# Peptides against a protein of PDB entry 6RGO: the designs that were tried, part 32

Target 1, 392 residues: chain A of PDB entry 6RGO
Amino acid sequence: MALKLLGFNQDATCFSVISSNKGVTIYNCDPFGKCFELEKSTSNDEELDFLVEMLFSTSLIAVVDKTIGASKRKKLKIVNTKRKATICELTFPHEIMDVIMNRKIICVVLKSDQIFVYDISCMKLLRTIDVRGEKLKSTSKFRNSEAVGDIGVRVSLSTDNNSILCYSSYSKSDKENAPLNDIVVFDALKCIQINVLPAVHQSNIVCIACSPDGMLMATASEKGTIIRVFKTIDTENDEPILVNEFRRGSRPSRISEMKFNHDNTLLACVGESDTIHIFALPVTTTEADANEDDTLQQSSHSLSSSINGLQYISKGLANRFGKIIVSKIPTQSQQRHVAYIKIPENAKYRIGFPKDTTNTIHICGEDGNYLVYSIPRNEVGPCTLVKSNTFD

## One batch from the design tools (peptide)

Design b1_p14_2 (made by RFdiffusion4)
Fold by OpenDDE base, seed 4:
Structure b1_p14_2 (fold): chain B 392 residues (1-392), chain A 14 residues (1-14)
Amino acid sequence: as target 1 above (392 residues)
Amino acid sequence: EEEEAEEIIEKLEE
């Protein structure tokens, strides 16, 4: 049977799939099993397409039927899975491209490059973000280039209650074909723009991940060779802070999904390649004020190692193209993965990090495999398979 | 977590 993956929920406790014969199935990860099924509304041999976003392991799901011939691509249904009932239905002016949620917010992305931000508790519209309209205010010549299938506004939402929304926006460049290579950081609760990261890539951004706490974001372009990690809120001299630059590979390959683990120590990416890459992030020691009084006097050895090596990269090429953030980043050695998982060629996989085990990753494939891997901490190498299940 | 979602569901069903 053809399976299509919808992905994991926010904490990787569940994942959703489309079965061509059945419709949508939601699986629980532990204990492994079906927890919900949504039957297809039509008996037709039409290719099923759905968006399903689940609120953690709860009975609340958002569903969009995108099936060909279905006049429903503009309809968002909020469904109670325990009751198998639609609670509410919203209709949009354009096709729904993506839906993301947390305990406070639902964001709906339209083919029109609009983001509708809702309070989940009452489905009240808090904000409409018009990414095109923002560009039109900056650049008078918006050609309605039909977004060729794969290029559109990308979004990611923090899984915490702070509800930090990261989205791709059009560069302010006077070019008729300005790429979607800016990132906007938005407080979805307060409906305030917090930050703008201009030109984070040279080409369109095709993948964004926000950290669970909303403090970090990862971005990848159409090239998928370099992943950049930025701080979302913090700036240095009104400039965006690049935390990490990772090299996925030398060959172009689309990244379909990225995820942070729950403690922001790992970033995973998956896409068209035969490899899931896992990168280590520097642990920001939040100085937890360990005000614990324990008196132990251990001695003061002052290792003053003077790392002087500020190599000035040459000033020359920076002048003509607006401040590409990339030019001021010291050559952070493009870090490679610390761990990897080999997956079948041409199999689409989705990834999720469970909350309780920061060194565990959940993956599921259109091949019908649900796999749990342990991530090595001390060694660069393959992840170890811990559990495997199959689904249909 | 389930309780917050049940409260959300209840409020959306009113």
Scores: peptide ipSAE 0.326, ipTM 0.909, DockQ to the pose 0.868
Fold by OpenDDE base, seed 3:
Structure b1_p14_2 (fold): chain B 392 residues (1-392), chain A 14 residues (1-14)
Amino acid sequence: as target 1 above (392 residues)
Amino acid sequence: EEEEAEEIIEKLEE
């Protein structure tokens, strides 16, 4: 049977799939089994396409039927799975490209590069973000590229109540083909832009992950060779916003999904390669100032050597060139994965981190495998398979 | 968690 993966929910307790014969099925991870099924509306052998976003393990889902006709692709349905009832329906001016949610907000991404931010509790529109801005509206012929790989706005939302939204934006370069290589950090609850990270890659950003707490974001470009991790907020201490740079591989390969674990210690990535990569993040140990007052007086002598001369070239010129946040981190600081999972070639996989087990990863494949892996803590190596189930 | 979402569902069904 042809399966299409929709992905895990926020805490990896459930995952959603499209079955060509049945429609949308939601599986529970533990105990493993079907928890919901949405039957296909059409008797035809048409290729089913849906967006489904589930609110954790709850009966609340957002559904977009993308299978047939330009009208359905513009409709968001909020569904109670327990009642099998549509609670509300929203219609958009353009095709829905993505839907993300948490307990506070729903974000809807349109083919027009607009992001609609809603309060989930009442479906009130809080903000419309126009990523193209007013200037680009005049010249952008709608790319009618039905190309499955089309470069659009990417989004990620924190799973916590802080509701930090990270999205890709067009660089301010006067070039007709400005890349989607800026990141905007947005407080979706307050509707305030927190930060702008210019030119985080040389090419379009194709994947973004926000940490569960919204304090970190990861980005990958079309090349998918380097993953960058940033702080979402500027710290007062002049600390670099770029905290990590990871090398997935030497060969270009598209990254389709990235996820942080719930304690921000791991970042996983999956895509077109035969390998899921897991990277370790430096634990920001808040060194509690152990004021160990260890008074050791050692009298280290005064070697006074007077090398005078190198004049203060004034700090003034740095302000005009927008913070080149990607200072050339020497290629020497690129970390590799700490763990990996081998997956079948050409199988699409999705990833999720369960909340309660920070060293466990859930994966599911279009091959009908649901797999649970243990991540090694102290050694660089393969993950260990703990549990396997099959679905159809 | 289920309770918070039941409250969201209830508010959306009003």
Scores: peptide ipSAE 0.324, ipTM 0.906, DockQ to the pose 0.849
Fold by OpenDDE base, seed 2:
Structure b1_p14_2 (fold): chain B 392 residues (1-392), chain A 14 residues (1-14)
Amino acid sequence: as target 1 above (392 residues)
Amino acid sequence: EEEEAEEIIEKLEE
């Protein structure tokens, strides 16, 4: 049977799948089992496609039927899973490409490169973000985006109540084909732009992850060889702060998903490659708690990888054209993964980090495997399989 | 967490 993965919820307690025979199924991770099913409304042998966004472990889901031939691709349904009832339905002017939510905000991304920001508590529209802006409205022939994987606006939302929205934006280049290589950081509650990170990659951004607290953002381009991690809010001399640059690989490969763990110590990525990569982030020890003299000589051989100071030589090559080119970290300071998981070739996988176990990762595959891995702390190597379940 | 979502659901059902 063809399974299609929809992904994990925010805390990786549940994941959603499309079964060709059953429609949408939501699984609980622990205890493992089905918690919700949305039956297929049509007897047709059409390939089912859905968006499902779940609000943590709650009975609140957002559903979009994206099935080919369905007139429902512009409709967002809010569903109570306990009652199996639609609470409300919104209709959009264009096809829905993505839906993301937290406890405060729901964001709807349209094929028109518009982001609709709603207060989830009343489904009131707070803002419409037009990512194309006024200039691009005239010349953008709707790309016949029949191609699975077309370049569009990418979004990520913090899972906390601060509701930091990161989205890809078109570079202000006078070129008709401006790449989606800028990032905007947006306070979704206040509807204020906080920051703009210009030209974070040379090509279009295809994957974004916001940290749970909204303080960090990871980005990957269509090349998927380098992942960059930035601070979202903080700036240094009005310039974006690049925290890390990770090398996934030497070969181009699309990254489909990235996620931070709940304490911002790990970043995982998955995509078209046979490998899930896990990267370690530097723990910013806040200097404050260094005063308690507790002499516990635990010889943690911290891998003091000498983070040779990121002397960002802010050599003021403010070239006259005002484009802050995010300085590439020297190739010598590009970090590799600290851990990895091998996955079957051509199997699509999704990733999630559980809240309570910062060194555990949940993964699920279109092969019908739900897998829990332990991440090694003190060595570079493979993750250890802790639990496995199958789904159909 | 569940309580906040139940309150959201209740407000959306009114």
Scores: peptide ipSAE 0.320, ipTM 0.907, DockQ to the pose 0.863
Fold by OpenDDE base, seed 1:
Structure b1_p14_2 (fold): chain B 392 residues (1-392), chain A 14 residues (1-14)
Amino acid sequence: as target 1 above (392 residues)
Amino acid sequence: EEEEAEEIIEKLEE
């Protein structure tokens, strides 16, 4: 059967899939089993496509029927899964490309490069962000760039109540083909722009992950060779703070998903490659822990490879147009993965980090495998398979 | 977590 993965929820307690024969199925991870099914409304042999965003392990889901030929690609349904009832339905002017949520906010991304920000508690529109409108003020021509279906606004939302929204924006270039290589950091509750990270990659950003607390953001371009991690809010001399630069590989490969673990110590990435990569993040010691003088000589064997390279983004060439080009960290200082998982070639996988086990990763594949891996802490190597289940 | 979602669901069903 052809499976299409929709992904894990925020805490990796559930994942959703499209089965060609059944429609949308939501699985619980532990105990493993079906928790919800949305039946296929049409007997047609059309390739099913859906967006499903679940609010953690709750009965609240947002659903979009994206099936080709479906008149519903502009409709967001909020569904109570316990009642199997639609609570509300919103209709948008354009096709829905993505939906993300937390306990406070729903963000709806349209094919028009608009982001609609809603208060989840009442479905009140808080803000419409027009990512193109900022570009159009600079470029009088609507290029109907038929956006090659892969290039659009990318979003990520913090899973906490602070509701930090990171989205890709068009670089301020006089060129008609400005790439989506800027990042905007937005407070979705207050509806204010907090930060702008200009030209974080040379090409379009295709993947963004926000940390659960909204303090970190990971970005990847179409090349998928380098992942950059930035602070979202903090700036140094009005310049973005690059925390990490990770090398996924030497060959270009699309990254489809990235996620931080719950404590911001790990970043995982998955995509078209045969390998899930897991990177270690430096623990940001909040200044608060500096005062407890508790001399517990836990001989944590320092895999302190000298991450002394807080490379200040040196004022790289301020090209005449004030574009802060994020200085490429020298290839020698690019960190590699600390752990990896091998996956079947051409199998699409999704990733999730459970809340309670910071060294565990959940993965699911279009091959019908749900797998739980343990991440090594003290060595660079493969993850260990802990649990496996199959789904159809 | 479930309580927050039940409150959201209740508010959306009113």
Scores: peptide ipSAE 0.324, ipTM 0.908, DockQ to the pose 0.861

Design b1_p14_2_s1 (made by RFdiffusion4, then SolubleMPNN; from b1_p14_2, 4 letters changed)
Fold by OpenDDE base, seed 3:
Structure b1_p14_2_s1 (fold): chain B 392 residues (1-392), chain A 14 residues (1-14)
Amino acid sequence: as target 1 above (392 residues)
Amino acid sequence: LEEEAEKILEKLES
């Protein structure tokens, strides 16, 4: 049977799949088993396409049926999985491309490059974000973007209550083909723009991950060779907003998903390559007040590769040319993975980090494998398989 | 968490 992965929920306690014969199935990770099924509404051998976003392991899911007809692709259903009932339905002016949620907010991304931000508790519209802006509406004939189907606004939302929304935006370049290479950081609760990160890549951003606390964001371009990690908020200290640059590989390969673990110590990426890469983030020890006493010099060899070489182009030029956040980062600052998982070639995988075990990763494949791996702490190497299950 | 989701679902049904 053809399986299509929808992904893990926010805490990797569940994952969702499309089975060609059954429709949408949600699995629990532990104990492993089916927890919900949404039956196929049509008897036709049409390729099923759905968006499903879960509120963690709860009975609340958002569902978009993308299989049949232009009208269904514009409908968001909130479903109670215990009752197997649609509780509410929202209709949008354009096709829904993505849906993300946390305990406070639902964000709906449209094919029009609009983001609709809702209060989940009442489905009240808080904000419509138009990523194209008012000026571009007049000249952009809807690109017949059937061929460029994968280049659109990307979003990620913090899983905490701060509800930090990161999204890709068009650069202010007067070029008719401005890339989606800016990032906007947005407080989804207050509906305010916090930050703008201009030109974080040379090409379109195709993957974004926000940390669970919304303090970090990872980005990857169409090239998928470099992953950049940024602070979402400008610190008062003249600290670089770019905290890490990771090299996934030397060959271009699309990254489909990235995730932080729950303590912001690891970043995982998956995509079209035979390898899931896991990167270590420097623990920003917030200097909590080190009360003087306990001299236990645990020489944690922090791999503080001193990023000394970022010549800050002085504050004065940054105001006229928007903050060149990505100066020529010396290729020497690019870190490799600390851990990896080999996956079958041509199998699509999704990743999730469980909350309770920061050194464990959950993965699932369109090959019908659900796998739990242990991440090595003190060595660079392969992850160890801890548990495996199969699904159909 | 489930209780929060149930309260949301009940409020959206009303």
Scores: peptide ipSAE 0.596, ipTM 0.959, DockQ to the pose 0.872
Fold by OpenDDE base, seed 1:
Structure b1_p14_2_s1 (fold): chain B 392 residues (1-392), chain A 14 residues (1-14)
Amino acid sequence: as target 1 above (392 residues)
Amino acid sequence: LEEEAEKILEKLES
């Protein structure tokens, strides 16, 4: 059967798939099994397309049926999975491209490059963000680029209650072809722009991940060769703080998804390549925990690879137009993965990090495999398969 | 979490 992956929920306790024969199925990860099924609305052999965003392991899901007709693609349904009932329906002016949520906020991304921010508790609209509207009213009509190109506004939301929203925006170039290479950091609760990271890549941003706490953000461009990690809120001399630059590979390959683990120590990425890459992040010691004098001389020979804390103050080369371009970290100082998982070529995979096991990763494939891997802590190498299940 | 989701769902149904 053809499977299409929708992905994991926020804490990797469930994942959602589209089965051509059944419709949407939600699986529980542990114990492994089906927890919900949404039947296809039509008997036709049409290719099923859905968005499903689950509120953690709860009975609340947001569903968009994208299979049939322009009208359904504009409808967000809030569904109670226990009752199998639509509780609320919202209609948008344009096709829904993405839906993300946490305990407080739902964000709906439209094909118009608009982001609608809702209070989940009452479905009250808090903000409409027009990512195009910050571009001057240049009468450039809808790019009739019939290129069904994957180029659109990308979003990521923190899974905590702080509800930090990161989204890709168009650079302030007067050029008709300005790339989606800026990032805006937005407080979705207060509806305030917190930060703007200009030109974080040379090409369009195609993948964004926010950390669970909203303090970090990872970005990847269409090239997918370099992943950049930034602080979301903190700035140094009004400039964005680049925390890490990771090299996924030398060959261009699209990154479809990135995830931080729950303690911000790991960043995983997956995409069109045969390899899931896992990168180690420096532990941001918040200054607060330095005072517990617990003299346990656990000689953890942390191979502190001497990351000489060259605070590369990214002296942004102020190009002649005052645009700070994030300085490229020299290729020799780009960190590689600490761990990896080999996946079948041409199999699409999704990734998730469980809360309770910071060194475990959940993955699922369109090949019908749900796999749990252990991530090595002290060595660079392959992850170890701990558990496997199949689904159809 | 489920109790929070149920409260949201009940409030959206009313």
Scores: peptide ipSAE 0.606, ipTM 0.960, DockQ to the pose 0.869
Fold by OpenDDE base, seed 2:
Structure b1_p14_2_s1 (fold): chain B 392 residues (1-392), chain A 14 residues (1-14)
Amino acid sequence: as target 1 above (392 residues)
Amino acid sequence: LEEEAEKILEKLES
């Protein structure tokens, strides 16, 4: 059967798939099994496409039928999975490209580069963000070229109640084809822009991950060779704070998904390559907890000796033209993965971090494999397979 | 979490 992965929920307790024969199926991770099925409404041999976003492990899901020829591509349905009923339906002026939620907010991304922000508790519209309209206001020469192909606004939302929304925006460059290489940080509850990170990559941003607490974001461009991690809110001298620069590889490869673990110590990435990469983030020791346990210091020294090469990108390259050239961190100071998982070539995988086990990763493939891996703490190497299940 | 989702769903149905 052809499977299409929709991904894990916020805490990796469930994942969603499209089966060509059945429609949407939601699986529990533990105990492993089907928890919900949405039957295919049409007998047509059309390739099924859906968006499904879950509110954690709850009976509340958002569903969009993206199947070709369906007038439903502009409709968001809120479904009660226990009742198997559509509770409300919203219709948008344009095709829905993405849906993301937490306990407070639903964000709906349209093909028009608009983001609709809703209060989940009442489905009240809080804000419409017009990323194209912002570009038109900033650049007198913007041609409304239709976004050619897969290039569109990318979003990520914090899983906490602070509801930090990170989205890609068009650079203020006078070039007719300004890339989607800026990041805007937005408080989705207050509807206030908090920060703007200009030109974080040389090409369009195709993947964004926000940390669960909304304090960090990871970005990847179309090249997918470099992942950058920034602070979302904090700035230094009105400039963005680059926390980490990771090298996924030397060869270009699209990154489809990135996720932080729940304690912000790990960043995983997956995409078109045969490898899931896991990177370690430096533990920001807030000075307060430095007092007690002397025993954990010895294992940190081997990783810390490579981390001490994070020179603060100091003052010097203020280019006269206000372009924050994110200085190319010398290729020698780019951190590699600390762990990896080999996956089948051409198999699409999705990733999730469970809340209760910070050194465990959940993965699922269009090959019908659900796999749980343990991440090594003190060594660079492969992850260890702990559990495996199959689905259809 | 489920109780919060149920309250949201009930409120959206009314």
Scores: peptide ipSAE 0.581, ipTM 0.956, DockQ to the pose 0.863
Fold by OpenDDE base, seed 4:
Structure b1_p14_2_s1 (fold): chain B 392 residues (1-392), chain A 14 residues (1-14)
Amino acid sequence: as target 1 above (392 residues)
Amino acid sequence: LEEEAEKILEKLES
């Protein structure tokens, strides 16, 4: 039976799949089992395509039926899973490409490179971001080249209430084919642009991950060889702060998904390769104000491996045109994965980090495997399989 | 979380 993965929810407590025969199924991770099923609305042998975004493990889901022949690709449905009822329906001028949410915000990405930002509590439109319109205002003659294939505006939203939205934008280049290689950081609640990271890659950005708290962002280009991690809000001398540059591999390979863990200590990536890579981030010592209190001597010898946090001051070479060129970290200083998971070749996998266990990763495959791995802390190596379940 | 989702769903139905 052909499975298509929709992915994990925000805290990896649930994941969604499309079954060719059944429609959408949502699984709970622990205890493992089906928690919701949405039957296909059509009896046709058409390939099912859906977007499903859950509000964590709640009864609130957003659904888009993208099935071929369905006039529904422009319709967002809010569904109560307990009642199996559509509560509201929004219709858009263009096909919906992506939907993301948290407790406060729903963002809807259209094929037109528009992002519609809604207050989830009332489905009121807060903002329409026109990424093409911003491009056209900056550069006179952009032909509406239809975004060929998988190249379009990418988005990621913080899972917290701060609702930091990161999205890819077109670089201010005089070239007719400006790549989607800028990042905009946007406060989705206040509807304010916070930051712009120019030319973070040489080619189109195809994957973005925002940290749960919205303080970090990871980016990957269509090459998928280098992952860059930036601060979202903080700048140094009005320049973007590059925290890390990771090397996934030497060969080009598309990255389909990236995720931070809940404490911003790990970044995982998955895609077309046989390997999920997990990278260690420098622990930002928040100066916890050492309020003096209570005594409990738990002598956990945290081997503080002093990863010398080379503050990679991205010496943005301001070229003659005022473009910040993110300095490439020398290939010898590019960090590799600290952990990995081998997955079947050509199997699409999705990843999620559970909230309560920062060194655990959830993965699910189109092969029908749901797997829980433990991430090694003190050694570079494979993750250990802790739990496995199958789904159909 | 579920109670917040239920309140949202109720408000969107009304």
Scores: peptide ipSAE 0.580, ipTM 0.956, DockQ to the pose 0.861

